# Designs tried in a protein design run: peptides against a protein of PDB entry 3C66. Part 115

Target 1, 189 residues: chain A of PDB entry 3C66
Amino acid sequence: KSWANLFEKNDFFFRYKFYLEITAYTRGSDEQHLKWSGLVESKVRLLVMKLEVLAGIKIAHPFTKPFESSYCCPTEDDYEMIQDKYGSHKTETALNALKLVTDENKEEESIKDAPKAYLSTMYIGLDFNIENKKEKVDIHIPCTEFVNLCRSFNEDYGDHKVFNLALRFVKGYDLPDEVFDENEKRPSK

## One batch from the design tools (peptide; made by RFdiffusion4, then SolubleMPNN)

Design b2_p22_7_s2 (from b2_p22_7, 10 letters changed)
Fold by OpenDDE base, seed 3:
Structure b2_p22_7_s2 (fold): chain B 189 residues (1-189), chain A 22 residues (1-22)
Amino acid sequence: as target 1 above (189 residues)
Amino acid sequence: MQASVVKNFEELLEEFKNIIPE
């Protein structure tokens, strides 16, 4: 398969049993989110490189495009709920309590000037060397280093009321609906 | 195993330890 084919959506979300989701959250302006998410995106390659050298990881393959979403987020509790519920098919239905911002509704008076939470999510497909049960996979180290790298880049990114960064480990059958096209069937267990 | 969201460094360490047995 050509290098170009490795980054196509086609079968990426069906290819792996496990995925690492990297979500940059911003409760603020679109400009703030663009800067924050852009920074996080720029560092994902460094995380991939650190994951690939772990003995227990056979493959760490990034999906090239972020998934973008935004919600009306009137309270801090709503922002915490988004961060808790987003990124899993099992829990994402809780987000239906919030207004998803779309191109169709973004100009509505109730949405246009409302407080918003912005989300940018990157995916890494993971394949583990399960046969070498003796190789301890210490994924927490590179993930921690990644979070610290992003958060320490600017003092403003230390404000957890505005900027957040979450990493979620998910199975392919529990990926959010957003990664699949309307005609695609979710992977089975 | 339920997908674990790691918001904080300490939580990340615990969740990955649970997912990938040492």
Scores: peptide ipSAE 0.033, ipTM 0.599, DockQ to the pose 0.140; fails the geometry check
Fold by OpenDDE base, seed 4:
Structure b2_p22_7_s2 (fold): chain B 189 residues (1-189), chain A 22 residues (1-22)
Amino acid sequence: as target 1 above (189 residues)
Amino acid sequence: MQASVVKNFEELLEEFKNIIPE
């Protein structure tokens, strides 16, 4: 398949059985999140390169567009909940307890000045080597290196109360609703 | 084979989450 077909959104979230989600979280200002998420996004290619050389991984293909969302996040517990529940269709409904910030509601007085958690999520489609008899894909090293690279870039990014980074392995049928258009049916199990 | 690799991949990711102080 040509390189062009790999970048079509419609095919990307149906093409792979497995995805690695990389989510940058910020409980702070838009400016803080822009800097943090931009840094994380800039390093995703390095992670991809490290994943591709693993014997168990046949393909690690990044989706280049981040998915952006934000929630009213009045407490630290809410921030922890977002990090726990986000990134899986099975658990994302728990986020309905929080106010999703949208273009329609962002100017409401109760939302405009409220503490917010910002999320930027990058996706890597994964194809595994079926022929590889190795039971384990050692992703620990590249993932650790990636997190360390992001967190060490600026001392401020060590503040886990503000800045967080999560990597989640997700099956195609369990991708968040946000990756699909309204007319798209999520992959079946 | 793929299922075992995927399972172990998930386990490694979970271990990784534990290393990253939230």
Scores: peptide ipSAE 0.022, ipTM 0.590, DockQ to the pose 0.060
Fold by OpenDDE base, seed 2:
Structure b2_p22_7_s2 (fold): chain B 189 residues (1-189), chain A 22 residues (1-22)
Amino acid sequence: as target 1 above (189 residues)
Amino acid sequence: MQASVVKNFEELLEEFKNIIPE
């Protein structure tokens, strides 16, 4: 498959066994989220570059399109639940307890003025160099640096009640449903 | 080997869930 095809949704989420999910969370305004997610998204390329130079990583390929979602999030517990459950097919069903904000419902009085959690998720497909058994791939370093870079950009981003950033390692078969079309079969183990 | 790297990554990234500083 051409490199160009790897930027297509249908190819990307079937191409790799492993993915790094980068999710920017905001419990606040859409404007706050736009700034936060935009910052995070702007730095993903730096993370990719740092991942690619790791000897144990053969490929770190970003999916260019963020996945956007928002939920009615009336409580801090709901916000914690979103952060815990989002990003894995195994756990994402818990999000069904929350009202997903859609273009169809966003103007409803019960939703319009409700507290919301906004999510922007970026994906990086990962391929590892299996042959280099001896090289400990410490993905923790570049990921930590990335989080620190994003969080340190503005003091406001240190407020975990509002702004959060999660990095999740996910196997292809455990990717969230959002990455697949309705007609697509989830990758097997 | 891939499983050990993956496991280490999963363990490391489970720790990254904790980069959401509680």
Scores: peptide ipSAE 0.022, ipTM 0.593, DockQ to the pose 0.054; fails the geometry check
Fold by OpenDDE base, seed 5:
Parts: structure tokens; C-alpha cells; sequence
Structure b2_p22_7_s2 (fold): chain B 189 residues (1-189), chain A 22 residues (1-22)
């Protein structure tokens, strides 16, 4: 079946055992986030290319659409909590302590002018070559290079109080709820 | 035999939950 069918949301998050999550965080303006997330998204293809050439990786397939969310984030501690807890089903329930910004509530006076953390998350589905027992798949190297590439693009992106970038390796059964539709069952272990 | 590389990767998954902890 052609690679074209992998771009349908319905099969992508069930097809792979492992995923790499790339999340761009911004505690600031929507404009700042659009610039930052847009930069990160533009570089994901370079990361995929670096992953695909690793002997232990059979497939690195990006999901082409970002997942976007934003939270009211009044404190730096809240921003650290978001970065720690986001991206895993096991930990994402901690985010319920924060107000999620939605299209329905974004115009409320208490939310409109509140400090916000913006999140844009890209997913890469990974399949590994199990037969090559001896090949250490060190995905840390290309991931570190990717972060350094994004952070060094503009001096403003060195401000960790505003701009952050995390890469998380997650199993399909531990993907965040955001990737599944209401009628979809989470993958089993 | 298939189980060992997946295990090493699962171990890597546990070690690299945050591949780059901010």
C-alpha cells in the first residue's frame, strides 16, 4: 500500500509501536509562537532524513499536520509543569490543573489577556530493524543536532523563559489523547 | 532473538523518555 495512505490520521497513530514527538513551546505571544513553531516544523524533514539513514531505523514517517494547543500559563512553574507533563498519556492528566484555551473560551476576559503557553507538536512514526542486534540505534545524536539547529537559528530562541523545544520518545499506547478521535480506542500494549 | 533489540530500544525508551530534557 502506497505511502499516501499513511497521511490519513486514522491509521497513522495505530501503525507504529513507537513515535517521536517534537513539541515547540512558547510562553509569549501568538506571533512569537507562529514564528518559532513554523521554524521547527520547517526543519522536521531534515530530522527525518537523519533518522532514516540510521541502520537500526527501518522507517521514519512524519505526520504532516501539527497538533496545536494552548494553556493559560500565569507562572514559570506552570510552564515547567507543561513541559514535564505534556506528551504522555500517563502524565497529561496533570495538565487538567491548567485552563485549556479553546475557540469557545478564547474571547473570555479572564483568558484573552492572560499569559499563555502555546504548544505545537509534530509526530514521527518509527519502525526499527530488529534483525541487526548489534547496531546501537542512537537517535540522541540526530535529535540533539535538530534542537541545536532550531535554537541557533535566531538569538531570540535562546531565551528558555519564552521558547522551548522538546523531543519525546513514546509508545503508541502512551500517546496523548489529542491524537485520537473520540470514537477511537487507544492502542493496547 | 527479535525480543532483544526491542528490549534495548525499550530500555532506550525508558532512558530517553525525554531525549532532550529541557
Amino acid sequence: as target 1 above (189 residues)
Amino acid sequence: MQASVVKNFEELLEEFKNIIPE
Scores: peptide ipSAE 0.024, ipTM 0.551, DockQ to the pose 0.046; fails the geometry check

Design b2_p22_7_s3 (from b2_p22_7, 9 letters changed)
Fold by OpenDDE base, seed 1:
Structure b2_p22_7_s3 (fold): chain B 189 residues (1-189), chain A 22 residues (1-22)
Amino acid sequence: as target 1 above (189 residues)
Amino acid sequence: MKASVVKNFDELLSEFKNIIPE
């Protein structure tokens, strides 16, 4: 199957048992987020290259389109909650306590001028060379290098109150709802 | 309790040392 077919949303999130989620968070302006997320997205290919050369990884395949969302985020505690709960089906329901910003509501006076948290999430599908279930794979080094690369690009990105970057290792059955269409059935455990 | 991905990045990355693809 050609790599071209893997960019179709429908097959990508069913193809792999494991995914690496990369989420850029910004509590600030849309302009700040655009710059931060754009930087992170531009470096994902470097992470993929580093993952692919690991003996335990057969395939590391990025999904090319980021998933974008934003929430009204009036407090720092709300921002921490978003970062804790986002990226897993098990925990994402906690985000229902926050106001999701949509094209339909963004011009409402209560939303327009409200502090916001912006999220951009990239996904990497992972296939492992598992001959023996006892073999451990270490992806710590390439992931650490990636985070350091992104955060060191600009001094402003060191401000954890504004900019954050999270990596999450997730099983296909625990992917966020955002990756599936309304008519798609979530992968089974 | 899995440590918050963002607050304890170093701790979370420690989990990446022992990924068992089960």
Scores: peptide ipSAE 0.081, ipTM 0.702, DockQ to the pose 0.315; fails the geometry check
Fold by OpenDDE base, seed 5:
Structure b2_p22_7_s3 (fold): chain B 189 residues (1-189), chain A 22 residues (1-22)
Amino acid sequence: as target 1 above (189 residues)
Amino acid sequence: MKASVVKNFDELLSEFKNIIPE
């Protein structure tokens, strides 16, 4: 398949063994989240470019659409829990303790005015060079530069009580359920 | 291979230095 075909959801999350997840978190207003996530999303291509030139990386392919979710988040502990548990199939069931905001429930009085954590997640599929499969690949430099670029853009983004940014390296079989359709089976180990 | 998570600036330098592909 051509590169263009791998931008479609149906192929992307089955194509790679490894993924880098980039999640922008906001515990605040929808407006705050739109600005923060929009900034992060606008910089993902720069990270991809830096990853692609590494000798150990054969392919770094972004999925161009973010995944959006939000939870009722009444406490700072809840916000920390979301950031700890989100992004892995192994741990995401812990999020069931929180109320997921949906189009069906968002207008309910108890949800509408509740404190919320907003999440926007971007994915990069990774393929490594076979020659380097036994060697260590270091991606911390481009990832650090990316986080620094996003966090330093505005002084307000230094407030970790409101804005956070997480990168997670995961295998395809451990991707969150949100990336698959209800009729799709997740990749096996 | 173990999954790696980076949340903040201080965590970045250690987590992604040792990625071992399958």
Scores: peptide ipSAE 0.060, ipTM 0.723, DockQ to the pose 0.273
Fold by OpenDDE base, seed 2:
Structure b2_p22_7_s3 (fold): chain B 189 residues (1-189), chain A 22 residues (1-22)
Amino acid sequence: as target 1 above (189 residues)
Amino acid sequence: MKASVVKNFDELLSEFKNIIPE
């Protein structure tokens, strides 16, 4: 498969057994989120580069487009819940307790002025050099460096009540529904 | 530093949920 084909949604989320999800969270304004998520997105390539040089990683391939969502998020607990539940098919149903902001509802009075949590999620497909089941991979360093790079860019990004960054390792069969089209079958185990 | 095989990566990266740098 050409590299070009791996940028197609249909191929990308079926191509790898493992994915690293990078989610930028903002409980604030859309403008705040645009700045924050834009920064995070801009640094994903650096993370990829750092992952690729790890002996245990054969491939680290970023999906080029972020997945965007926003929820009415009236409380900090809701924000924590979003961060806990988002990014896994097993847990994402809990998000149904919150109002998803859509183009259809964003102008509703109850939604328009409501506090919101914004999410931007980037995906990296991972393939490992598993030739020897004995090889251990540690991705703490590149991940930590990435997080530090993002969080240190602006002092405001240190406010975890507003800005958060999560990394999640996810198997293909546990990817969120958002990555699949309506007609696509979720990967099996 | 935690090192893991592929099967344990979920556990390894669980610590990266909602990363707050010190």
Scores: peptide ipSAE 0.069, ipTM 0.645, DockQ to the pose 0.062
Fold by OpenDDE base, seed 3:
Structure b2_p22_7_s3 (fold): chain B 189 residues (1-189), chain A 22 residues (1-22)
Amino acid sequence: as target 1 above (189 residues)
Amino acid sequence: MKASVVKNFDELLSEFKNIIPE
């Protein structure tokens, strides 16, 4: 199968048992988010390169398309909740308490002028090179370097009230619903 | 291992030290 066929959404999220989720959060303007998420996305390739050289990593394969969403986010607590609950099927239902911004509702006055949290999520499929299930893989160094690289790029990105960056290690069966098409069955445990 | 929702990057990093691919 050509590398090009690996970019079909449907195969990617079933191919790996493990995924690294990289989410850029912005509580601010769409313009602020575009700059922030664009920066993060531009650095994902560097993270992949750093992961690939680890002895415990057999494959680190990025999914090239970001997943984008936005919520009405009137409070800082809501913003923290989004960051806590997003990125796992087990917890994402808590986001139903917030108003998801859609193409259908974005022009409503109550939504148009509301404070928003923007999310852009990148995925890296991981295959590990471990013989024993008890072996541990340490990926904290490349992940730390990645976050520091993104956060240090501009002084404004140090403001955690506006800009955040989260990494989440997720099993395939616990991926968010957004990665699957309506007709796709979630991977079983 | 509970995929702990790591609020703080520092907490995320601690979990990333001990990834057991089971």
Scores: peptide ipSAE 0.066, ipTM 0.716, DockQ to the pose 0.278; fails the geometry check

Design b2_p22_7_s4 (from b2_p22_7, 10 letters changed)
Fold by OpenDDE base, seed 5:
Structure b2_p22_7_s4 (fold): chain B 189 residues (1-189), chain A 22 residues (1-22)
Amino acid sequence: as target 1 above (189 residues)
Amino acid sequence: MKASVVKNFEKLLEEFKNIIPE
């Protein structure tokens, strides 16, 4: 079956046992986030290419659409909490302490002018070519190069109070709820 | 240690060196 069918949302988050999550964070304006996330997204293909050539990786397949979310983020501590808790089903419940910005509530006076953290998340499905479960795969080099490439693009992106970038290695059963439709069951272990 | 999260530039290196796909 051609690679084309992998771009349909329906099977992507069930097809792989492992995923690499790439999240661009912005605590600032929507305009700042659009520039930052757009840059990160534009470089994901380069990361995929670097992952695919690793001997321990059989497949690295990007999901082409980002997942977008935003939270009211009044403090720096809240921003750190978002970066710590987001991207795993085990920890994402901590985000319930923050107000999620939605199309329904974004025009409310208490939300409209509030400080916000914006999140854009890209997913890469991973299949490993490891015969022995004790074998290790090292992906730190391509991931480090990717982060450096994004951060060095503009001096403004050196401000960690505003712009952040995280990569997370996640099993399919621990993917965030956002990747599944309401009628979809989370993959089992 | 299983590779889990890389936060920002400084923490990237150690956790992603040892991914064990279990």
Scores: peptide ipSAE 0.149, ipTM 0.739, DockQ to the pose 0.280; fails the geometry check
Fold by OpenDDE base, seed 1:
Structure b2_p22_7_s4 (fold): chain B 189 residues (1-189), chain A 22 residues (1-22)
Amino acid sequence: as target 1 above (189 residues)
Amino acid sequence: MKASVVKNFEKLLEEFKNIIPE
């Protein structure tokens, strides 16, 4: 399969057993989120490069399209809940307690002026070069460097009340529903 | 049970030291 086909949604989320999720969170304006998420997205390539050179990683392949969502987020507790529950199929149902902002509802009076949390998520598919399942891979260094790079770019991005960045190691069967089309079956364990 | 995605990046990093691809 050509490397070019890996950027098509169709097979990417079925190709790997493991994914690294990178989510930029913003509780603020859409403009703030655009700047923050854009920065994070621009640095993902650097993370990929650092992952690829690790002995335990055979492939680190980015999905280039971000996944975007936003929720009405009236409280800091709601914002914390979003960050805790998002990014895993096991926990994402908790987000149903919040109002998802859509093109259809964004102009409603209860939504238009409400505080919002914005989410942009990037995915990296991982294939490991480990014959023995007991062998461990250490990816904390490149991930730490990536987070530090993003957070240090602007002093404002250090404000955890507004801007957050999470990395999640997820198995293919536990990917969020957003990565699959309605007609696609979730990968099995 | 792999610990919940800890909002605390430091805890996430500790988990990332010990990834077992199973």
Scores: peptide ipSAE 0.212, ipTM 0.728, DockQ to the pose 0.275
Fold by OpenDDE base, seed 2:
Structure b2_p22_7_s4 (fold): chain B 189 residues (1-189), chain A 22 residues (1-22)
Amino acid sequence: as target 1 above (189 residues)
Amino acid sequence: MKASVVKNFEKLLEEFKNIIPE
């Protein structure tokens, strides 16, 4: 596939067996999230570069479009639940217990002034350069550096009650539903 | 700092040390 196709959703989320999900979470204002997610998104290229130079990584390609969502998040427990359940098809159904904020409902009185969790998710498609199934790849270092880079940018981003950053290694068949169109079939295992 | 979120992230990072792409 051409490089251009890697920026199209339909090609990207079927192209790789493995994905790294990067999700910026904010339980606060939309302005707070915009700053936080914008920072995280701006650093994804650095993570990609660090991944690409690893001997075990053949390809690390970012999907350029962030996936944005927000939920009514009245409690800290809800916020923890979001962070635990989001990013995997196996667990994302738990999010149905929360009210998804949409353009259609955002002006409703019960939603407008409600505490919200904002999510911005970036994806990196991964192809590995391993010949032996027993070979392992360590991506811990670049991922840790990335998280530290984002978290250290502003002292406010150290507040885990408000700002969170999660990285998840996900197989294509376990990608969240948000990455597929309604007419698309989820990749098989 | 909620220990649960940090722990989960730390756990994920530990898993990243040993990714077996199967």
Scores: peptide ipSAE 0.219, ipTM 0.729, DockQ to the pose 0.417
Fold by OpenDDE base, seed 4:
Structure b2_p22_7_s4 (fold): chain B 189 residues (1-189), chain A 22 residues (1-22)
Amino acid sequence: as target 1 above (189 residues)
Amino acid sequence: MKASVVKNFEKLLEEFKNIIPE
């Protein structure tokens, strides 16, 4: 398949069985999130390069567009819940307990000035060099290096009350709904 | 099937040592 086909949103979330999700979280201002997420996004290519050289990884292909969302997040517990539940179709319904900020509601008095958690999620499609389904791949080193790189860039990014970074390994059928268009059916198991 | 592996930046990605892509 041509280079161009790899970057089409239309097939990216159907092309791979496995994905690495990288989510930058910010419980603070949109400006804080823009800086944090921008930094994380800028380092994703370095992670990809480190993943590609692993013997167990056949392909590590980034989807270059981030997915953006934000929730009213009045408490630290809500922020922890978001981080726990986001990024999996199995668990994302728990986020319905929180108010999703949308273009339609962002100007409502109860939302516009409310504490918010901002999310920016990047995806890496993964293909593995495995013959046996029971074989394991070690990706902890490049992932740890990536996390450390992002977190150490600025001292402020060490404040887990404000800034967080999660990596999630997911299967295509368990991708969040947001990656699919309304007319798209999620991959089956 | 292995469950989804989730790690925050405050935690060691120990579980990522054992990704089972099945």
Scores: peptide ipSAE 0.229, ipTM 0.755, DockQ to the pose 0.255; fails the geometry check

Design b2_p22_8_s1 (from b2_p22_8, 12 letters changed)
Fold by OpenDDE base, seed 5:
Structure b2_p22_8_s1 (fold): chain B 189 residues (1-189), chain A 22 residues (1-22)
Amino acid sequence: as target 1 above (189 residues)
Amino acid sequence: MEPIINIDPNKENGTRLRKPTS
């Protein structure tokens, strides 16, 4: 199967045991989020290149499309909660306390003018070398460099009240529900 | 949450790498 088939959604989230999630958060306007997430997305390939050269990483494969979501986010505490709970199946149920913005409800008066948190999430599938399964692979350096690169691009992105960036290492069985179709069974442990 | 610098693929919990909110 050609490397091109790895970018099909149906196989990507079942191919790897491990994933790196890269989430750009914005509590502000849609325009602010579009600029911020677009910047982050444009730099993901640089992170992949740096991950691929690590001795403990056999494969670092990016998924081609971001996952987009937004929530009504009336408080800073809600924004912190979103950042804490998002990106893991174990914790994502806590987000049910917030109103998810959908195409069906976005024009409702209570939602249209409400403060929002926007999320764009990129995924990298990771395969580790078997010999190093007992060894900790340090991805801190490339991940930190990536975060610094994104945050330093514009002074406005230093405002943590508006713009945030998180990287999460997740096992395939703990991926968020959003990556699976309704008819797909979550990978087992 | 301490920035987990080292990904242990054997750990059950996902590792979150967040830039410390200064």
Scores: peptide ipSAE 0.039, ipTM 0.695, DockQ to the pose 0.255; fails the geometry check
Fold by OpenDDE base, seed 4:
Structure b2_p22_8_s1 (fold): chain B 189 residues (1-189), chain A 22 residues (1-22)
Amino acid sequence: as target 1 above (189 residues)
Amino acid sequence: MEPIINIDPNKENGTRLRKPTS
């Protein structure tokens, strides 16, 4: 089955039981985020290739489009909170304590000049080749290599106060709400 | 089966390999 038939947008987040979320975070300017997220996104294909060759991984399929969000982020603690809570349906409700930047509110004086955290999230659907439920696939190596590749690209990306990168393994039922349309029902456990 | 991401807790906060959410 050609990769082309996989990109029917409509079932990607229902197709797999497991997903790897790759989130580029930037607490800074939109320009800084564009450069950082663009770099991360450009390297996702290399991570996919490294995942696909692991004996425990049957399929690693990237979703082709990033999910973009931004929050008013007045403090470093808020930035840490975003990084801790984002990417899971169980924890994302904590982000309601922060002001989500939207097209409708971005020009408000309280938002326009506020410090922001920008998020770009890429998804990889995972299917595992596991005979026994007790087997564990270690994806640490390819994930670490990916992070190192992104972080080492420019010295500026070593500044964790500005640029961050998270890889989260998530079950389909615990995907963030952003990946589903309003009319779509979240996958059950 | 849950993939193990061996998170080094000593790694800088800017790079996070997160364990599967249960």
Scores: peptide ipSAE 0.047, ipTM 0.748, DockQ to the pose 0.179; fails the geometry check
Fold by OpenDDE base, seed 3:
Structure b2_p22_8_s1 (fold): chain B 189 residues (1-189), chain A 22 residues (1-22)
Amino acid sequence: as target 1 above (189 residues)
Amino acid sequence: MEPIINIDPNKENGTRLRKPTS
């Protein structure tokens, strides 16, 4: 299959055993989020290039489309909870305590003017050259460089009350439900 | 302590690079 076919949702989230999730968080305006997430997304290719050259990584393949979500986020604690719970099937059910903003409800008065947390998530599928079960691949360096690159781009992005960036290593069976269609079965362990 | 993402494919715990909230 050509690299182009890997950008199709249905094959991408079943192809790899491991994924790197890159989530840009914004507790603020949609405009703030658009700028922040757009910056993060623009740098993902640089991260991929840095991952691909690691001896333990056979393939680092980005999914081209971000996953977008937003929640009513009235408190800082709610924002911390979102950042803690999002990005794993095991923990994402905790987000049900928050109001998900949808196209159907976004115009409701209680939602329209409410404080929101915006999320944009990019995925990188990872295939490892691990011959020996004991070989550890350290992706800390390229990931840290990526975070620093994004955070240092503008002084405003240093405000962790508004802007956050998380990288999460996730197994395919623990991907969030958002990456699968309703008729798709989650990968098994 | 900066979270070292040591990907141990055998470990269940996903490594989060959380920037320490000051």
Scores: peptide ipSAE 0.045, ipTM 0.693, DockQ to the pose 0.215; fails the geometry check
Fold by OpenDDE base, seed 1:
Structure b2_p22_8_s1 (fold): chain B 189 residues (1-189), chain A 22 residues (1-22)
Amino acid sequence: as target 1 above (189 residues)
Amino acid sequence: MEPIINIDPNKENGTRLRKPTS
C-alpha cells in the first residue's frame, strides 16, 4: 500500500510528537524556485529511507504534499529573517512584518515587480524507539547527505543568496500554523 | 554554524540544520 493513501492531512500533524521540516528557499524567480523545490522534493524519499534504517527511529513518514508560501523580500536581511523565523510557531509571527504574496494581491503593482522569497516545505513525521535506551538519535549523517545531494545537483544551487535549504527538527506543538486548518487545535505539549 | 542534528527527544529546542553560509 503506497504511503500516499494512508494519511489525510487531518491526522498526519497530530500523529507524531516529532517532525523533520525540509524547506527549500528561493530569492529569485518563480521558475528558479520550481526547479529548486522540485529537486528537493524528489530527494525526500531517499532521506526517509536513510532515516528508517537508523536504530533509534521506529518510523519516518513523509507528508505527500509541500506547503508553499511566498513573501515580498526586498533585502538580503529580509531573506535571512525568513529563513530564521519560518518553521516554528514560536517564531513565525515575525514574518507578519513581511508582505505575504497571495492570489488576491499578486497582481498589485507594489507586489508584482517586487523581489520575492519562495518557500516549499516538506514534512516527515518521526516516531522514535524509546525502548532502546539510546536517549539520543543522531540524524546528522542522513540529513547532511541529503543537503549535499540537493546542493551538488547544479552549480547554481551553491549560490546562498538565491537558493537555500533548511532542515528543522520540530515538536508537534511547535509546528507552523500553515499545517493546521482554521478549525483545528494545535497539539498540546 | 555546524548543523547540530543531535536530536535529544527530551530537549525542548528543535535542532535546525543550516548549511553554513560559507
Scores: peptide ipSAE 0.039, ipTM 0.693, DockQ to the pose 0.241; fails the geometry check

